Peptides against a protein of PDB entry 5VVV. Designs and how they scored, part 62

Target 1, 276 residues: chain A of PDB entry 5VVV
Amino acid sequence: FLCGVVEGFYGRPWVMEQRKELFRRLQKWELNTYLYAPKDDYKHRMFWREMYSVEEAEQLMTLISAAREYEIEFIYAISPGLDITFSNPKEVSTLKRKLDQVSQFGCRSFALLFDDIDHNMCAADKEVFSSFAHAQVSITNEIYQYLGEPETFLFCPTEYCGTFCYPNVSQSPYLRTVGEKLLPGIEVLWTGPKVVSKEIPVESIEEVSKIIKRAPVIWDNIHANDYDQKRLFLGPYKGRSTELIPRLKGVLTNPNCEFEANYVAIHTLATWYKSN
Target 2, 276 residues: chain A of PDB entry 5VVV as posed
Amino acid sequence: FLCGVVEGFYGRPWVMEQRKELFRRLQKWELNTYLYAPKDDYKHRMFWREMYSVEEAEQLMTLISAAREYEIEFIYAISPGLDITFSNPKEVSTLKRKLDQVSQFGCRSFALLFDNIDHNMCAADKEVFSSFAHAQVSITNEIYQYLGEPETFLFCPTEYCGTFCYPNVSQSPYLRTVGEKLLPGIEVLWTGPKVVSKEIPVESIEEVSKIIKRAPVIWDNIHANDYDQKRLFLGPYKGRSTELIPRLKGVLTNPNCEFEANYVAIHTLATWYKSN

## One batch from the design tools (peptide; made by RFdiffusion4, then SolubleMPNN)

Design b2_p13_8_s4 (from b2_p13_8, 7 letters changed)
Fold by OpenDDE base, seed 5:
Structure b2_p13_8_s4 (fold): chain B 276 residues (1-276), chain A 13 residues (1-13)
Amino acid sequence: as target 1 above (276 residues)
Amino acid sequence: LKEEVRKIVEEEL
């Protein structure tokens, strides 16, 4: 069971010292996972093709080593979906080289994120792939196999919540393709019925699990505030029955952008997880 | 969230 934090918000990323302090807190609270997915980190999303500099490499190596010191699984995410051409072998090779570099930093767990992108393929991809889901699954499976089938590999679908599913969760051709064609060793990220789910009913997890043919990992936006900088979510982790735990592969909270605001959010997630 | 996603989230709230 993956339980911890995703740094998955837009806005100023956490500094390396905040991330190290996070790992110490995660260990202290018996949490086990950190997903590196800062949307405004240039080489994560907008410039995903660009290799890390020597200085950036040293920082990431130090961060990955710190995660290991605190027994936290460091998952490196990349979000190529803004401008990748899935049918172009040069794009696939560029993605492979980027993940090879991160593997050299000592990273062993990875994620491909296709959240917050348009549901459109370019003309070249339409000639090769039957749908957007087929294109995403093809590259995800290829990368997963290329990396030697790492123990933890995550996929974030473009339809990552109930409200984004067309026509709905149970009938989504996109999620059907993901469930049928995504290799079984790849985990699927999900935010619940909504992007920010006030509640995640057990029945909603049973519904999505049926179509994706696996238990999801919850990307939990309950404490996310990157959509409204005037709000801080200081309340407890709530609206999730402990009956979800045996029906999930994990829960990763995407909390407030302000690192110092997240004590209650993360501590109460840990209490929830240990209450089962 | 991206401004486009922010609008979606704001509509969901």
Scores: peptide ipSAE 0.078, ipTM 0.819, DockQ to the pose 0.841
Fold by OpenDDE base, seed 4:
Structure b2_p13_8_s4 (fold): chain B 276 residues (1-276), chain A 13 residues (1-13)
Amino acid sequence: as target 1 above (276 residues)
Amino acid sequence: LKEEVRKIVEEEL
């Protein structure tokens, strides 16, 4: 069971010292996972093709080593979906080289994120792939196999919540393709019925699990505030039955952008996780 | 969230 934090918000990323402090807190609270997915990290999303500099490499190596020191699984995410051409072998090779670099930093767990992108493929991809889901699954499977089938590999679908599913969760051709074609060792991220799910009913997890043919990892936006910088979510982790725990592969909270605001959010997630 | 996604989230809240 993956339980911890995703740094998955838009806005200023956490500094390395905050991330190290996070790992210390996660260990103390018996949480086990950090997903590196800061949307405004240029080399994560906008410039995903660009290799890390020597200085950036040193920082990431230090960060990954710190995660290991605190027994936190460091998952490196990349979000190529803004401008990748899935059918272009050079793009696939570029993605491979980027993930090879991160693997050299000592990273062993990875994620491919296709959240917050348009559902439309370019003309070249439409000639090769029958759907956007087929394109995403193809590259995800290829990368997963190329990396030697890492123990933890995550996929974030473009339809990552109930409201984004067309026509709905159980009938989504996109999620059906993901469920049928995504290799079984790849985990699927999900935010619940909504982007920011006030509640995640058990029945909603059973519904999505059926179509994706696996238990999801919850990307939990309950404490996310990047959509409203005037608000801080200081309340407890709630609206998730502990009956979800045996039906999930994990829960990663995407909390407030303000690092110091997240004590209650993360601590109460840990309490929730231990209550099963 | 992207401004578009922000609007979606605001409508969902």
Scores: peptide ipSAE 0.080, ipTM 0.820, DockQ to the pose 0.843
Fold by OpenDDE base, seed 3:
Structure b2_p13_8_s4 (fold): chain B 276 residues (1-276), chain A 13 residues (1-13)
Amino acid sequence: as target 1 above (276 residues)
Amino acid sequence: LKEEVRKIVEEEL
């Protein structure tokens, strides 16, 4: 069971010292996972093709080593979906080289994120792939296999919550394709019925699990505030029955952008997780 | 969240 934090917000990424402090807290609270997915980290999303510099490499190596020191699984995410051409073998090769570099930093767990992108394929991809889901699954499977089928590999669908599913969760052709074609060792991220789910009912997890043919990892936006910079979510982790735990592969909270605001959010997630 | 997602979240709240 993956339980911890996704740094998945838009806005200023956490600094390396904050991330190391996070690992200390995660270990102390018996949480086990950190997903590196900062949307405004240039080489994560907008410039995903760009290799890390020597200085950036040193920082990431140090960060990954710190995660290991605290027994935290470091998952490196990349979000190529803004401008990748899925049918272009050069793009696939570029993605491979980027993940190879991160593998050299000692990273063993990875994620491909296709959240917050348009559903439209370019003309070249439409000639090769029957749907956007097929394109995403194709590259995800190829990368997963290329990396030697790492123990933890995550996929974030473009339809990552109930409200984004067309026509709905159980009938989504996109999620059906993901469920049918995504290799079984790849985990699927999900935010619940909504982007910010006040509640995640058990029935909603059973519904999505059926179509994706696996238990999801919850990307939990309950404490996310990157959508409203005037709000801080300081309340406890709530609206999730502990009956979800046996029905999930994990829970990763995407908390407030302000690192210091997240004590209650992460601590109460840990309490929730340990209460099962 | 991306501006598009911000709008969606704002509509969901």
Scores: peptide ipSAE 0.075, ipTM 0.809, DockQ to the pose 0.831
Fold by OpenDDE base, seed 1:
Structure b2_p13_8_s4 (fold): chain B 276 residues (1-276), chain A 13 residues (1-13)
Amino acid sequence: as target 1 above (276 residues)
Amino acid sequence: LKEEVRKIVEEEL
């Protein structure tokens, strides 16, 4: 069971010292996972093709080593979906080289994120792939196999919540393709019925699990505040039955952008997780 | 917030 934090927000990323402090807190609270997915980290999303500099490499190596020291699984995410051509072998090779570099930093767990992108393929991809889901699954499977089938590999769908599913969760052709074609060792991220789910009913997890043919990992936006910089979400982790735990692969909270605001959010997630 | 993300979340709130 993956339980911890995703740094998945838009806005100023956490500094390396905050991330190390996070790992210390995660260990102390018996949480086990950190997903590196800061949207405004240029080499994560906008400039995903760019290799890390020597200085950035040293920082990431140090961060990954710190995660290991605190027994926290460091998952490196990349979000190539803004401008990748899925059918272009050079693009696939560029993605491979980027993830190879991160593997050299000691990272062993990875994620491919296709959240918050346009649903339209380019003309070249439309000639090769039957749908956007087929394109995404193809590259994800290829990368997963290329990396030697890492123990933890995550996929974030473009339809990552109930409200984004067309026509709905159970009938989504996109999620059906993901469920049928995504390799079984790849985990699927899900935010619940909504982007920010006030509640995640058990029945909603059963519905999505059926179509994706696996238990999801919850990307939990309950404490996310990137969407409203005037608000801090300081309340407890709530609206999730502990009955979800045996029906999930994990829960990763995407909390407030302000690192210092997240004590209650993360601590109460840990309490929730340990209460089962 | 990128206005785009705000729109997505505001439409869901």
Scores: peptide ipSAE 0.071, ipTM 0.818, DockQ to the pose 0.643

## One batch from the design tools (peptide; made by RFdiffusion4, then SolubleMPNN)

Design b2_p14_1_s1 (from b2_p14_1, 9 letters changed)
Fold by OpenDDE base, seed 5:
Structure b2_p14_1_s1 (fold): chain B 276 residues (1-276), chain A 14 residues (1-14)
Amino acid sequence: as target 1 above (276 residues)
Amino acid sequence: SVKEKYRERALADL
């Protein structure tokens, strides 16, 4: 069971010292996972093709080493979906080289994120792939196999919540393709019925699990505040029955942008996780 | 922007 934090918000990323402090807190609270997915990290998303500089490499190596020191699984995410051409072997090779660099930093767990992108393929991809889901699954499977089938590999679908599913969760051709064609060792991220799910009913997890043919990892936006800079979510982790735990592969909270605001959010997630 | 699209969706889901 993956339990911890995703740094997945838009806005100023946490500094390396905050991330190290997070790992210390995660360990102390018997949480085990950190997903590196800061949306405004240039080389994570907007410039995903760009290799890390020597200085950035040193920082990431130090961060990954710190995660290991605290027995936290460091999952490196990349979000190529803004402008990748899935059918272009050069793009696939560029993605491989980027993940090779991160693997050299000592990273062993990875994620491909296709959240917050348009469902439209370019003309070249439409000639090769039957759907956007087929394109995403193809590259994800290829990368997963290329990396030697790492123990933890995550996929974030474009339809990552109930409200994004067309026509709905159980009938989504996109999620059906993901479920049927994504290799079984690849985990699927899900935010619940909504982008920001106030509640995640058990039945909603059973529904999505059926179509994706696996238990999801919850990317939990309950404490996310990047969408409203006037709000801080200081309340407890709530609206999730502990009966979800045996039906999930994990829960990663995407909390407030303000690192210092997240004590209650993360601590109460840990309490929830230990209560089952 | 993509960020705006996310924000709009996140706010619409509240």
Scores: peptide ipSAE 0.355, ipTM 0.893, DockQ to the pose 0.820
Fold by OpenDDE base, seed 3:
Structure b2_p14_1_s1 (fold): chain B 276 residues (1-276), chain A 14 residues (1-14)
Amino acid sequence: as target 1 above (276 residues)
Amino acid sequence: SVKEKYRERALADL
């Protein structure tokens, strides 16, 4: 069971010292996972093709080593979906080389994120792939196999919550393709019925699990505030029954952008997890 | 922007 934090927000990423402090807190609270997915980190999303510099490599190696020191699984995410051409072998090779570099930093766990992108494929991709889901699954499976089928590999769908599913969760052709074609060792991220789910009912997890043919990892936006800079979410982790735990592969909270605001959010997630 | 689409959806879900 993956339990911890996703740094998955828009806005200023956390600094390396904040991330190391997070790992200390995660270990202390008996949490086990950190997903590196900061939306405004240039080489994560906008410039996903760009290799890390020597200086950036040293920082990431130090960060990954710190995660290991605190027994925290460091998952490196990349979000190529803004401008990748899925049918272009050069793009696939570029993605492989980027993940090879991160693997050399000592990273063993990875994620491919296709959240917050347009559903429109380019003309070249339309000639090769039957749908956007087929394109995403194809590259995800290829990368997963290329990396030697790592123990932890995550996929974030473009339809990552109930409100994004067309016509709904159980009938989504996109999620059906993901469930049927995504390799079984790849985990699927999900935010619940909504982007920011006030509640995640058990029945809603049973519904999504059926179509994706696996238990999801919750990307939990309950404490996310990147959508409204005037809000801070200081309340406890709530609206999730502990009956979800046996029905999930994990829970990763995407908390407030302000690192210092997240004590209650992360601590109460840890209490929830240990109450099962 | 992609970010604005996220924000609009996140706010509509509240």
Scores: peptide ipSAE 0.359, ipTM 0.896, DockQ to the pose 0.835
Fold by OpenDDE base, seed 1:
Structure b2_p14_1_s1 (fold): chain B 276 residues (1-276), chain A 14 residues (1-14)
Amino acid sequence: as target 1 above (276 residues)
Amino acid sequence: SVKEKYRERALADL
């Protein structure tokens, strides 16, 4: 069971000292996972093709080493979906080379994220792939196999919640293709019925699990504030029955942008997890 | 933008 934090928000990323402090807190609270997915980190998303500099490499190696010191699984995410051409072997090779660099930093767990992108393929991809889901699954499977089938590999769908599914969760051709074609060792991220789910009913997890043919990892936006930084979410982790735990592969909370605001959010997630 | 669409959806979920 993956339980911890995803740094998955828009806005200023956390500094390395905050991330190291997070790992110490995660270990202390018996949580086990950190997903590196800061939306406004340029080399994570907008400039995903760009290799890390020597200085950036040293910082990431130090961060990954700190995660290992605190027994936290460091998952490196990349979000190529803004402008990748899935059918272009050069783009696939560029993605492989970027993940090879991160593997050299000592990273062993990875994620490919296709959240917050347009539901359209370019003309070249339309000639090769039957659908957007087929294109995403093809590259994800290829990268997963290229990396030697790492123990933890995550996929974030473009339809990452109930309200993004067309016509709905159980009938989505996109999620059906993901469930049928994504290799079984790859985990699927999900935010619940909504982008910001006040509640995640057990029945909603049973529905999505059936179509994706696996238990999801919850990307939980309950404490996310990147959509309105005038709000701080200081309340407890709630609206999730502990009966979800045996029906999930994990829960990663995407909390407030302000690192200092997240004590209650993360601590109460840990209490929830340990109550099963 | 896709970021703006995310923000609008997240705000509508509140």
Scores: peptide ipSAE 0.664, ipTM 0.963, DockQ to the pose 0.844
Fold by OpenDDE base, seed 4:
Structure b2_p14_1_s1 (fold): chain B 276 residues (1-276), chain A 14 residues (1-14)
Amino acid sequence: as target 1 above (276 residues)
Amino acid sequence: SVKEKYRERALADL
């Protein structure tokens, strides 16, 4: 069971010292996972093709080493979906080289994120792939196999919540393709019925699990505030029955952008996880 | 933008 934090928000990423402090807190609270997915980290999303500099490499190596020191699984995410051409072998090779670099930093766990992108393929991809889901699954499977089938590999769908599914969760052709074609060792991220799910019912997890043919990892936006700078979410982790735990592969909270605001959010997630 | 669509949806979820 993956339990911890995704740094998955828009806005200024956390600094390395905050991330190290996070790992210390996660260990202390018996959480085990950090997903590196800061939306406004340029080499994560907008400039995903760009290799890390020597200085950036040293920082990431230090961060990955710190995660290991605190027994936290460091998952490196990349979000190529803004402008990748899935059918272009040069793009696939560029993605491979980027993940090879991160593997050299000592990273062993990875994620491909296709959240917050348009559902449309370019003309070249439409000639090769039957759908956007087929294109995403193809590259995800290829990368997963290329990396030697790492123990933890995550996929974030473009339809990552109930309200993004067309026509709905159980009838989504996109999620059907993901479920049928994505290799079984790849985990699927999900935010619940909504982007910001006040509640995640058990029945909603059973519904999505059926179509994706696996238990999801919750990307939990309950404490996310990147969409409204006038809000801070200081309340407890709630609206999730402990009956979800045996039906999930994990829960990764995407909390407030303000690092120090997250004590209650993360601590109460840990309490929730231990209560099962 | 896709980011704005995210923001609008997240705000509507509250």
Scores: peptide ipSAE 0.575, ipTM 0.947, DockQ to the pose 0.838

Design b2_p14_1_s2 (from b2_p14_1, 6 letters changed)
Fold by OpenDDE base, seed 3:
Structure b2_p14_1_s2 (fold): chain B 276 residues (1-276), chain A 14 residues (1-14)
Amino acid sequence: as target 1 above (276 residues)
Amino acid sequence: SYKEEYRKKALEDL
């Protein structure tokens, strides 16, 4: 069971010292996972093709080593979906080389994220792939196999919540293709019925699990505030029954952008997880 | 931008 934090918000990423302090807190609270997915980190999303510099490589190696010191699984995410051509072998090779570099930093767990992107394929991809889901699954499976089938590999769908599913969760052709064709060792990220789910009913997890043919990992936006600069969420982790725990592969909270605001968010997630 | 679309949707979901 993956339990911890995703740094998945828009805005200023956390500094390396905040991330190390996070790992110390995660270990202390018996949490086990950190997903590196900062939306405004240039080489994560907008410039995903660019290799890390020597200085950036030293920082990431130090961060990954610190996660290991605190027994935290460091998952490196990349979001190529803004401008990748899925059918272009050069793009696939570029993605492979980027993940090889991160593997050399000592990273062993990875994620491919296709959240917050256009649903339309380019003309070249439409000639090769039957749908957007087929293109995403193809590259995800190829990368997963290329990396030697790592123990933890995550996929974030473009339809990552109930309100993004067309026509709905149980009838989505996109999620059906993901469920049928995504390799079984690849985990699927999900935010619940909504982008910011006040509640995640058990029945909603049973519905999505049926179509994706696996238990999801919750990307939990309950404490996210990147959508409203005037909001700070200091309340407890709530609206999730502990009956979800046996029905999930994990829960990763995407908390407030302000690192110092997240004590209650992360501590109450840890209390929730240990209560089962 | 997709960031602004996300923000809009997140606010609508509240």
Scores: peptide ipSAE 0.516, ipTM 0.936, DockQ to the pose 0.867
Fold by OpenDDE base, seed 5:
Structure b2_p14_1_s2 (fold): chain B 276 residues (1-276), chain A 14 residues (1-14)
Amino acid sequence: as target 1 above (276 residues)
Amino acid sequence: SYKEEYRKKALEDL
């Protein structure tokens, strides 16, 4: 069971010292996972093709080493979906080289994120792939196999919540393709019925699990505030029955952008997780 | 931008 934090928000990323302090807190609270997915990290999303500099490499190596020191699984995410051409072998090779670089930093766990992108494929991809889901699954499976089938590999679908599914969760051709064709060792991220799910009913997890043919990892936006700078979510982790725990592969909270605001959010997630 | 679409949707979910 993956339980911890995703740094998955828009806005100023956490600094390396905040991330190290997070790992210490995660260990202390018996949480086990950190997903590196800061939307405004240029080399994560907008410039995903660009290799890390020597200085950035040293920082990431140090961060990954710190995660290991605290027994926190460091998952490196990349979000190529803004402008990748899935059918272009050079794009696939560029993605491979980027993940090879991160693998050299000592990273062993990875994620491909296709959240917050256009649902339309380019003309070249439409000639090769029968749907957007087929393109995403193809590259995800290829990358997963290329990396030697790492123990933890995550996929974030473009339809990552109930309200993004067309026509709905159980009938989504996109999620059906993901469920049927995504390799079984790849985990699927999900935010619940909504982008910001106040509640995640058990039945909603059973519905999505059926179509994706696996238990999801919750990307939990309950404490996310990147969408409204006037709000801080200081309340407890709630609206999730502990009966979800045996029905999930994990829960990763995407909390407030303000690192210092997240004590209650993360601590109460840990209490919830340990109550099973 | 996709950031603004996300923000809009997240605000609609509240």
Scores: peptide ipSAE 0.514, ipTM 0.933, DockQ to the pose 0.867
Fold by OpenDDE base, seed 1:
Structure b2_p14_1_s2 (fold): chain B 276 residues (1-276), chain A 14 residues (1-14)
Amino acid sequence: as target 1 above (276 residues)
Amino acid sequence: SYKEEYRKKALEDL
């Protein structure tokens, strides 16, 4: 069971010292996972093709080593979906080389994220792939196999919550393709019925699990505040039955952008997880 | 932008 934090918000990323302090807190609270997915980190999303500099490489190696010191699984995410051409072998090769560089930093766990992107393929991809889901699954499976089938590999769908599914969760052709064609060793991220789910009913997890043919990892936006700079979410982790735990592969909270605001959010997630 | 679409949807979910 993956339990911890995703740094998955828009806005200023956390500094390396905040991330190291996070790992210390995660270990102390018996949590085990950190997902590196800061949307405004340029080499994660906007400039995903760009290799890390020597200085950036040293920082990432130090961060990954710190995660290992605290027995925290460091998952490196990349979000190529803004402008990748899935059918172009050069694009696939560029993605492979970027993940090879991160693997050389000592990273062993990875994620491909296709959240918050256009649902339309370019003309070249339409000639090769039957749908956007087929294009995403093809590259994800190829990368997963290329990396030697790492123990933890995550996929974030473009339809990552109930309100993004067309026409709905159980009838989505996109999620059906993901469930049928995504390799079984690849985990699927999900935010619940909504982008910001006040509640995640057990029945809603049973519904999505049926179509994706696996238990999801919850990307939990309950404490996310990147959408409203005037709000801080200081309340406890709530609206999730402990009956979800045996029905999930994990829970990763995407908390407030302000690192110092997240004590209650993360501590109460840890209490919830240990109450099962 | 996709950030603005996310922001709009997240605000509708509150």
Scores: peptide ipSAE 0.636, ipTM 0.957, DockQ to the pose 0.869; fails the geometry check
Fold by OpenDDE base, seed 4:
Parts: structure tokens; sequence; C-alpha cells
Structure b2_p14_1_s2 (fold): chain B 276 residues (1-276), chain A 14 residues (1-14)
């Protein structure tokens, strides 16, 4: 069971010292996972093709080493979906080389994120892939296999919540393709019925699990505030039955951008997790 | 932008 934090928000990323403090807190609270997915990290999303500099590499190596010191699984995410051409072997090779670099930093767990992107493929991809889901699954499977089938590999679908599913969760051709064709060792991220799910009913997890043919990892936006800088979510982790725990592969909270605001969010997630 | 679409949707979810 993956339980911890995704740094998955838009806005200023956490500094390395905050991330190290996070790992210390995660260990102390018996949480086990950090997903590195800061939306405004240029080399994560907008410039995903760009290799890390020597200085950036040293920082990431240090961060990954710190995660290991605290027994926290460091998952490196990349979000190529803004402008990747899935059918272009050079793009696939570029993605491989980027993940090879991160593997050299001592990273062993990875994620491919296709959240917040257009559902439309370019003309070249339409000639090769029968759907956007087929393109995403193809590259995800290829990267997963290329990396030697790492123990933890995550996929974030473009339809990452109930309200993004067309026509709905159980009938989504996109999620059906993901479920059928995504390799079984790849985990699927899900935010619940909504982008910001106030509640995640058990039935909603059963529905999505059926179509994706696996238990999801919750990317939990309950404490996310990147969409409204005037809000801080200081309340407890709630609206998730402990009955979800045996039906999930994990929960990663995407909390407030303000690192210091997240004590309650993360601590109460830990309490929730340990209550089962 | 997709960020603004996300923001809009997240606000609609509240």
Amino acid sequence: as target 1 above (276 residues)
Amino acid sequence: SYKEEYRKKALEDL
C-alpha cells in the first residue's frame, strides 16, 4: 500500500529542505511514499525533454538519497503529454534517456502523468493509434518494460476522475483501453469522483477498479489549494472510509502549496491509514 | 490553458 504525499500542485515547488523535512515526517508517521510531480518544474512537464544539469542532478541525487535514508519510496514523475508525439520513436527515445538519467540518480520508481492535457492526438499519432488511450498505454508499457519493470510504476490517466470520464466511469472507452492494455504491474492514479473529491465512496472505487482492472492509487486533492491561493485546507483527512484501504493500491495526498500548512493533512492521512 | 481548466474544475468541485 503506497501511502504518503504527491507534490503534484501548480505553483512554486517545495525546496529541497522542505522535501527532506517531509521525508522525516513521513517516516515518523509510518508513511512510505513521495511522488515527485511538481507541475511547474520545467523539466517535469513543459520541458520534459530537457536533461537535468549537473547542479540539478546533484540536488535530485541528494533528494533521492534522503528519501532512502528515511525509508521513503521516491517516485519520479514526468508529464510529457503536453506536446509528445507518441508515434515518434525519437520522442520515446528522449523520454527513455530522461528516465535513464533519473535512474542514475538512484531512482527506482517512476510515473508517467497524462493529466491536464488535450484528448486530441496529432495527425501522426492518429495514423498509428486507434485512440488517445492506446497511444498513452503504448508508451507507458514500453517505458515500463524499458526500465526493467520497476516495482512501482504509476500511470495518471487523462480521465483521472469521474467527472472527466466520457460518458461516465463505467462506460469510458478511454478507461476501458487503459484497463485492458496497460500492463498489470502498472498502477493507475485516480482523484475520485471529482478533481477535488470531498468524498470518495467505496462504490466509486469499485466502479473505477472494475474498468481499469486494478485497485487505483488515489491522488488525493482534498487538501490541494493550487487552484485558489486564497484558501488553505487545514482540516483533517476525511470523507474516505477506511473500507477503501483494502480496495486501493495507495493514497498520495496532494496537499496545500504552503508546506507548513500540511501538518494536519498528512498526519490525519497517517492516522486514517493506520486505523485499518 | 490546462492549468486554468483544472483550476476552473477544482473550483466547481467545492
Scores: peptide ipSAE 0.637, ipTM 0.956, DockQ to the pose 0.864

